# Designs tried in a protein design run: peptides against a protein of PDB entry 6RGO. Part 165

Target 1, 392 residues: chain A of PDB entry 6RGO
Amino acid sequence: MALKLLGFNQDATCFSVISSNKGVTIYNCDPFGKCFELEKSTSNDEELDFLVEMLFSTSLIAVVDKTIGASKRKKLKIVNTKRKATICELTFPHEIMDVIMNRKIICVVLKSDQIFVYDISCMKLLRTIDVRGEKLKSTSKFRNSEAVGDIGVRVSLSTDNNSILCYSSYSKSDKENAPLNDIVVFDALKCIQINVLPAVHQSNIVCIACSPDGMLMATASEKGTIIRVFKTIDTENDEPILVNEFRRGSRPSRISEMKFNHDNTLLACVGESDTIHIFALPVTTTEADANEDDTLQQSSHSLSSSINGLQYISKGLANRFGKIIVSKIPTQSQQRHVAYIKIPENAKYRIGFPKDTTNTIHICGEDGNYLVYSIPRNEVGPCTLVKSNTFD

## One batch from the design tools (peptide; made by RFdiffusion4, then SolubleMPNN)

Design b2_p12_8_s1 (from b2_p12_8, 7 letters changed)
Fold by OpenDDE base, seed 2:
Structure b2_p12_8_s1 (fold): chain B 392 residues (1-392), chain A 12 residues (1-12)
Amino acid sequence: as target 1 above (392 residues)
Amino acid sequence: SAVDELNELLSE
């Protein structure tokens, strides 16, 4: 059967798949099994396409049927899985491209490069963000929407209640073909722009991940060779703080998904390559005030990889290509993965980090494999397979 | 209402 992966929920307790014969199925990870099924509304042998976002382990899902007819692709359904009932339906002026949520906010991304931000508790519209509208003051040429292909606004939302929304925006460059290479950081609750990170890559951003707490974001361009990690809110001298620059590989390969673990110590990426890469983030030792007493020598063997390379954002030479404000970390200072998983090159995989086990990763494939891996702590190497299940 | 049902699910 052709399976299409929809992905894991926020805490990797469940994942969603499209089965060509059945429709949408949601699996529970532990204990492994089907927890919900949404049957195909149409008897036609048409290729099923859905967006499904699950709110953690709750009975709340957001569903978009993208399979048939232009009208369904513009409808968001909020469904109670326990009751098997639609709570409400929203209709949009354009096709829905993405849906993301947490316990406070639903964001709906449209093909028009608009982001609709809703209060999930009442489905009240809080904000419409027009990512094109900031540019439309200068150039009336709508790129013919047919040739836009896979280049659209990308979004990521913090899983916490702070509801930090990161989205890709068009560079302010007067070029007709300005890339989606800026990041906007937005407080989705207050509807306030917090930060703008200009020109974080040279080409369009195709993948964004926000940390669970909203304090970090990871970005990848169409090249997928470099992943950059930034602080979302904090700035240094009104300039963006680059925390890490990771090298996925030397060859271009699209990254489809990135995720932080729940304590911001790991970043995983997956895409068109035969390898899931896992990167270690520096643990910011908060100097907990060493108040006196309790002698529990937790020998935190800090892997003191001396990241001596807090290279100051030196005023980057305005080389002939527009001010990439982010000083490139020297290639020698680019960190590689600390761990990896080999996957079939022809199978799309999705990733999730469980909340309770920071050194465990969940993965699922269109090959029908659900796999749990342990991430090595003290060495660079392959992840160890801990559990495997199959789904159909 | 739809709002009451949303609030029920958000408490899960």
Scores: peptide ipSAE 0.647, ipTM 0.972, DockQ to the pose 0.906
Fold by OpenDDE base, seed 1:
Structure b2_p12_8_s1 (fold): chain B 392 residues (1-392), chain A 12 residues (1-12)
Amino acid sequence: as target 1 above (392 residues)
Amino acid sequence: SAVDELNELLSE
């Protein structure tokens, strides 16, 4: 049967799949088993397409039926999984492209490059962000909507209550075809723009991950060779802070998903390649815990790679001819993965980090495998398979 | 209400 992966929830306790015969199924990770099933509303042999976002381990899901008819693709359902009942329904002017949530906020991304921000507790609209309208303020030229192929606005939301929203925006270029290579950082609760990171890649951003606390973000372009990690809120001399630059590979390959672990020590990425890559982030020692003098001489070779803070001098040399020279981020020493998982070629996988085990990663495949891996701490190498289950 | 049910689920 054709399986389509929807992904893990925020804490990797559950994952959702589309089964061609059954509809949407949600699996619990431990104990492994089906916890919810949404039956197919139609007897037609049409390929099922859904968006499903689950709120942690709660009985709250957001569902969009993308299978049949232009009207359903514009309809968000909030569903109680225990009652198998729709709590409320929202209809949008355009097709829903993405839905993300936490305990405070739900964001709905439309094909119109609009982001609708709601208070989840009452489904009240807090803000409509018009990413195209922001571009039109910077560029007097209307883009014909048709030329935006598979490249839409990308979003990520912090899983905490601070509700830091990161989204891709159009660069301030006089070119009609300005890439989606800027990032906006937005406080979704206060409805305030916090930061703008200009031209973080040379091409369109196709993947964004926000850290659980909203303090970090990872970005990848359509090339998927380089992953950049930035601070979201903090700036140095009004310039964006680049924390890390990771090399996934030399060959172009689309990254479909990235996730931070719960303590911001690891970043995982998955996509069209045969390899899940896991990168180590430098532990930002907050100055506070400096006091406990415990002299345990564990010769942990701190890979204190002295990340010489190459000040991202965005010398916006406004050269005389209005060419925004995208200041090439100086090639920092591109770090490689610290761990990896081999997956079948052409199998789509999703990733999740469980909250309770910072050195464990959950993965699931359209091949029907749910796998739990242990991440090595002290060596660069393969992850170790700890648990495996199958689903249909 | 839908709001009461949302608040119930958000407390899970």
Scores: peptide ipSAE 0.644, ipTM 0.971, DockQ to the pose 0.905
Fold by OpenDDE base, seed 4:
Structure b2_p12_8_s1 (fold): chain B 392 residues (1-392), chain A 12 residues (1-12)
Amino acid sequence: as target 1 above (392 residues)
Amino acid sequence: SAVDELNELLSE
């Protein structure tokens, strides 16, 4: 049967699939088994297409039936899986492209490049973000969106209650074809823009991951060769802080998904390649635990070396060419993966990090495999398969 | 209400 993966929930306790014969199935990871099924709305041999976002291991799911008719593609259903009942239905002016949530916020991305931000507790609209309208305020020409095939606004949301939303935006370049290569960081609860990272890639951003705490984001372009990790909130001299630059590969390959683990020590990526890559992040020592009282009297010898070098920087003539302030992302040494998983060629996989085991990754494939891997800590190498299950 | 049911599920 053709399976289509919808992905893991936020803590990788469940994953969702579309089965061509059954509709949507949600699997529990441990113990492995079906926990919910959503039957097909139609008996026709039409290719099933759904968006399903599950809120952790709760009975709350958001569902969009994209299979048939322009009307259904604009409807978001909030469903109680335990009751098998729709709690509420929202209708949007445009096709729903993506849905993301946490315990506070649900975000709905439309084909119009709009993001609708809701308080999940009452389904009250908090904000409509018009990414295209922001572009139009900067660039007077409506581009007919018809011809830009698979490139839309990408979003990621922190899984915590801080609800940091990262989304791709159009560069403020006067070019008619401004790419979706800016990132906006948005407090989804307060509805405030926190930060803007301009031109983080040369081409459109196709994948974004926010860390669980919302302090980091990872970005990948259409080329998928370089992954950049930034701080979301923190800036240095009003410039974006690049934490890491990772090389996935030398050949272009689309990255479909990236995930941080729960302690921000690992970043995984998956896509069209035969390899899931796992990168190590520097442990940000939160300065909090350094209060242990070790009174070691190390004598502070005050080496006062007075390096006086007043180099006169001459005020050379600023020539008129509009310096696109490409923020000089410091050329950090491109790091490679620390671990990897080989996956079947042409199989689409999704990834998730379980909360309780920071060195474990869950993966599932359209080949019907659910796999649990252990990630090596101290050595660069392959991940070790710990558990395998199959689904249909 | 739908809000009461949402709050029940958000507490799971």
Scores: peptide ipSAE 0.650, ipTM 0.972, DockQ to the pose 0.901
Fold by OpenDDE base, seed 3:
Structure b2_p12_8_s1 (fold): chain B 392 residues (1-392), chain A 12 residues (1-12)
Amino acid sequence: as target 1 above (392 residues)
Amino acid sequence: SAVDELNELLSE
């Protein structure tokens, strides 16, 4: 059967797939099994295309049927999986490209480069963000809508209640072909722009991940060779916004998904390559909790890889075209993965981090494999397979 | 209502 992966929910307790014969199926990870099925609306042998976003382990899903007709591709259904009933339906002016949510906010990304931000509790529109309108204010030249292929606005939302939204925006370059290489950090609850990270890559951003707490953001370009991790908020300390730069590889390869684990200690990436890469993040000790005297000498030998190299972002190259936040970190300071998983070549995989086990990763493949891996703590190496299941 | 059902599911 042809399977298409939709991905894991926020806590990796469930994953969603499209089966050509059945429609959308949601699987529970533990105990492993089918928990929901949405039948295909058509008897036709048309390639099924859906967006499905699940709210954690709840019975709430957002569904977009992209299979047939321009009208369906503009409709968002909020569905109760226990009742198998549509709670509400929203219709948008343009095709829905992405849907992301947490317990407070649902964001709908349109092909028009618009982001609609809703209060999920009442489906009230809080904000429409017009990424093209922002570009048009910065660039006098209208880009004709037709020539933007597989490169659209990318979004990520924190899974916490702070609801930090990170999205890709167009650079302020007067070039007709301005890349989507800026990041905007947005408080989705207050509807306030927190930060703007200009030119975080040289090419279009194709993948964004926000940390669960919204304090960190990871970005990858269409090259997928370098992953950058940023603080979302400027700290009052003269600390660099760029906290890490990871090298996935030397060969260009598209990254389809990135995820932080729940404690911001790990970043995983998956895409067109035969390898899932897992990177260690420096533990940002927020100085705030240092005052409680709890003498638990857990000798966590922090692999204090000496981040001594990041200090030499010399203030000097303020070139005329704004703060280049991305100083060329010397290639020597680019960290490699700490762990990896080998996957079949050309198999599409999705990744998720379970909440309860920070050193465990869930993966699922279009090959019908659901796999649980243990991540090594103290050594650089392969992850260990702990559990495997198959699905169809 | 749809809002009541949304709030029920958001509490799960």
Scores: peptide ipSAE 0.641, ipTM 0.971, DockQ to the pose 0.902

Design b2_p12_8_s2 (from b2_p12_8, 6 letters changed)
Fold by OpenDDE base, seed 3:
Structure b2_p12_8_s2 (fold): chain B 392 residues (1-392), chain A 12 residues (1-12)
Amino acid sequence: as target 1 above (392 residues)
Amino acid sequence: SPIEELRELLSE
């Protein structure tokens, strides 16, 4: 059967899939099993296309049926899975490209490069963000959206109540073909722009992850060779906004998804490559708990030397030429993965980090595999398979 | 109401 993965929910307790024969199915991870099914509305052998965003382990889902006709692609349904009933429906001026949510906010990304931000508790529109801005409205030659692949506005939302929204934006270059290589950090609750990170990559950003607490963001370009991790907020202490650079590989490969674990110690990435990569983030020791556990220091020393290299480059160049946020970190200081998972070639996988176990990762494939891996703590190597299930 | 039902689900 042709499966299409939609992804994990925010805490990786559930994942959603499209089955060509059935429609949308949501699986519970533990105990493993079907928890919800949305039947296909049509008898035709049309390729099913849906967006489904689930709110944690709740009975609330947001659904967009993209299968048939331009009108359905503009409709967001909020569904109670327990009642199998639509609570409300929103209609947008353009096709919905993405939907993300937490317990406070739902964001809807349109093909027009607009982000609609709603208070989820009442479905009230808080803000419309126009990523193209007023200047680019004049050069709105609709890119004949047929030709150049999935280059659109990317978004990520913190899973906490702070509701930090990170989105890709067009560079200020007056060029008709300005890349989507800026990042905007936005407080979705207060509707305030917190930060702007200009030119975080040389090419379009195709993947963004926000940390659960909204304090970190990860970015990858269409090249997918380098992942950058940034602080979302400027700290008063002249600390570099760029906290990590990771090398996924030497060969270009699209990254489809990135996620932080719950405690911001790990960043995972998946995409078109045969490998899920897991990177270690330096624990920002808040000065407080300098208590006894001396044993973890040895692995941290190799990571700290790379951070000190980052600090040295940032201080010298920052003053004269504006916020060069991306210092050219020497290619030699780019950290590799600490762990990996091998996946079948050409199988699309999704990733999720469970809340309760920071050293485990959930993955699911369009091959019908749901897999739980243990991440090694003290050595660089493969993850160990802990649990496996199959779905259809 | 739809809003009351939405608030109930957000409390799950």
Scores: peptide ipSAE 0.628, ipTM 0.970, DockQ to the pose 0.906
Fold by OpenDDE base, seed 4:
Structure b2_p12_8_s2 (fold): chain B 392 residues (1-392), chain A 12 residues (1-12)
Amino acid sequence: as target 1 above (392 residues)
Amino acid sequence: SPIEELRELLSE
């Protein structure tokens, strides 16, 4: 049977799939098993298409039936899985492209490049972000050209209560075909723009991940060769802080999903390639906890001296086209993966990091495999398979 | 109400 993966919930305790015969099925990861099924509304041999976002391990899901009928594709249902009942239904002016949520916020992305931000506790609309409208304000000449193909606004939301929303926006370039290569960082609770990262890639952004705490974001373009990690809120001299630049590969390959682990030490990516890549992030020691008095005398010899030299090269490439974030990281210092998982070619996989085990990754495939891998800490190498289950 | 039910589920 054809499976279509919807993905993991925020803590990787559950994942959702579309089965051609059954409709939507939600699986619990541990203990492994079906926890919810949403039957297809029609007996027709129509290709099933759904959006399903689950709120952690709760009985709250957001569902969009995209199978057939322009009216259904514009409807968001909030469903109680315990009651198998729709709590409320929202209708949008345009087709729903994505739905993301946390315990505070639900965001609905439309084909119109609009993001509707709701307070989940009452389904009150807090803000409509018009990404096209922001483009039109910057450049009076842009016709609403329908984005040709799969290019649309991408979003990611922090899983914490701070509700940091990262979304792709159109560059302010005077070019008629301005790419979706800016990132806006938005406080979804306060409904304020916090930061704008201009031209983080040369081409459209196709994947964004926000860290669970909202302090980091990862971005990938259509090329999928370079992943950039930025601070979301912090700036240096009013410029975005590039924390990491990772090389996924030399060959172009679309990245479909990226995830941070819960402590921001790992970033995983998956897509059209035969490999899930896992990258190590530098541990930002928050200087705060260094105040405990432990007097132990270990003579830390002062190897302070030599890293003075690399100040100068920053000035030159302010070309007349909007400030592209040029990597200051030399191409030789582009970090590679620290770990990897081989997956079947042409199998779509989704990834999730469980909350309680920072060195474990959950993956599921359209091949019907749910796999748990251990990530090596001290060596660069393959992940070790710890658990496997199958689903249909 | 739908709002009460939402609040119940958000407390899970």
Scores: peptide ipSAE 0.637, ipTM 0.971, DockQ to the pose 0.908
Fold by OpenDDE base, seed 1:
Structure b2_p12_8_s2 (fold): chain B 392 residues (1-392), chain A 12 residues (1-12)
Amino acid sequence: as target 1 above (392 residues)
Amino acid sequence: SPIEELRELLSE
């Protein structure tokens, strides 16, 4: 049967799949099993397409049926999984491309490059962000570039209550075909733009991850060779702070998903490659707990010692147009993964970090495998398989 | 109401 992965929820306690015969199925991770099924709206052998976003382990899901006709692709349903009932339905002017939520906010991304921000507690519209309208303030010509294929606005939302929204925007270039390579950081609760990171990649951004606390953001371009991690809110001399630059690989490969773990110590990425990469982030010691004199001379080979060499390269180079460009970290100082998982070639996988076990990662594949791996702490190497289950 | 049900589910 053809399975299509939708992904894990925020705490990796559940994951969602589309089965060509059953519709949407949600699995619980522990104990492993089906916890919800949404049947097909039609008996036709049409390829099923859905968006499903689950709010943690709650009975609340957001659902978009993309399978049949342009009208359903514009409808967001909020569903109670315990009652199998629609609580409310919203209709949009354009096709829904993405839906993301936390306990405060739901964001809906449209094919029009609009982001609708709602208060989830009452489904009140707080803001419409028009990413194309921001471009047009800089560029006079409406190209109806229908021809920008699978490249739309990308979003990520913090899973905490601060509700930091990161989204890709069009660079203010005089070129008619400005890339989606700027990032905007937005307070979704206050509806205020906090920061703008200009030209964070040379090509369109295709993947964004916000940290659970909203303090960090990871970005990847269409090339998927370099991942950049920035501070979201903090700036140095009005310039964006680049915290890390990671090398996923030398060959171009699309990154489909990135996630931080719950303590911001790890960043995982998955995509079209046969490898899930896990990177270590420098622990930002908040100055407060520096009092424990634990002089554990951790041997010079600890994973921590290689992280200390990244001086904050706050030096934005002003380009010929006076725009700050995030300086590329020299290739020699680009960090590699600290851990990896090998997956089948051409298998699509999704990733999730459980809240309670910071050194554990959950993965699921369109091959019907749900796998739990332990991440090595003190060595660079493969993750260890701890648990496996199958689904259909 | 739908809003009351939303608030209940958001507290789970």
Scores: peptide ipSAE 0.634, ipTM 0.970, DockQ to the pose 0.900
Fold by OpenDDE base, seed 2:
Structure b2_p12_8_s2 (fold): chain B 392 residues (1-392), chain A 12 residues (1-12)
Amino acid sequence: as target 1 above (392 residues)
Amino acid sequence: SPIEELRELLSE
């Protein structure tokens, strides 16, 4: 039976899967079991395709049926899982490509490169962001939406109430085919652009992760060899702050998902490779808490001492054309993973970090495995399998 | 109402 993974919720307490014969199933992680099922609307042997976003452990889900007919692909349903009832429906001018939410905001990404930002408490439209809008003044050439493959606007939203939205934008280059290699940081509550990170990669950005607090973001390009971590809001001399540059691998491989853990100490990535990579982030000791007890200092020092070689090469090499090129961290100072999980070749996996256990990762596969791993703290190595369950 | 139901679910 073909499974298609939809992913974890924000706190990794649940995950969603499409089963070809059943429709959408939501599983609870602990205790493990089915908590919701959305039946297939049609008896046809059509390949099921859905977007399903769950709001934490609540009974609120956002659903888009992408299986049947162009009209359904433009319709967002807000569903109460306890009542198995649609609360409200929104119809969009274009196909829905992505949906993200927190307790304040829901964002809907369209095939038109538009982001619709709503207040989730009343489904009031706060903003329409047109990511093409600055370019559409020059070239009315609709890129034939069929031939431009899997390259669209990518988004990530902070899981907190600050509601920091990070999205990919087109570079200001006069080239007809400018890449989606800029990042915009947007306050979704105030509807204000906070920051712009220009040319964070050489090619299109295909994956973005925002930290739970919205203070960090991770980016990966189509090459998926380098992951960059930036501050979202803070700047140094009006330049973006590069916190980390991680090397996933030497071979190109698409990254499908990245996640921060809840304390911003770890970044995980998954994709087309046989390996989930976990990277350690330096704990920024905010100088403010330097007054309380000496005892906790000893354990953080050992891993941080090897990381201190990251010179803040904040020196934007202004290329001859005034473009801020984020200074590449020297290849020798590129950090590798601190931990990894081996996954079956060609199996799609999704990742989630539970809130209460910062050194634990949840993963689920289209192979029907739900796995819980412990992440090693003091050594570079494989994660340890703690719990396993199967689903169908 | 749908809005009251949304607010109830957001309080979970």
Scores: peptide ipSAE 0.634, ipTM 0.970, DockQ to the pose 0.909

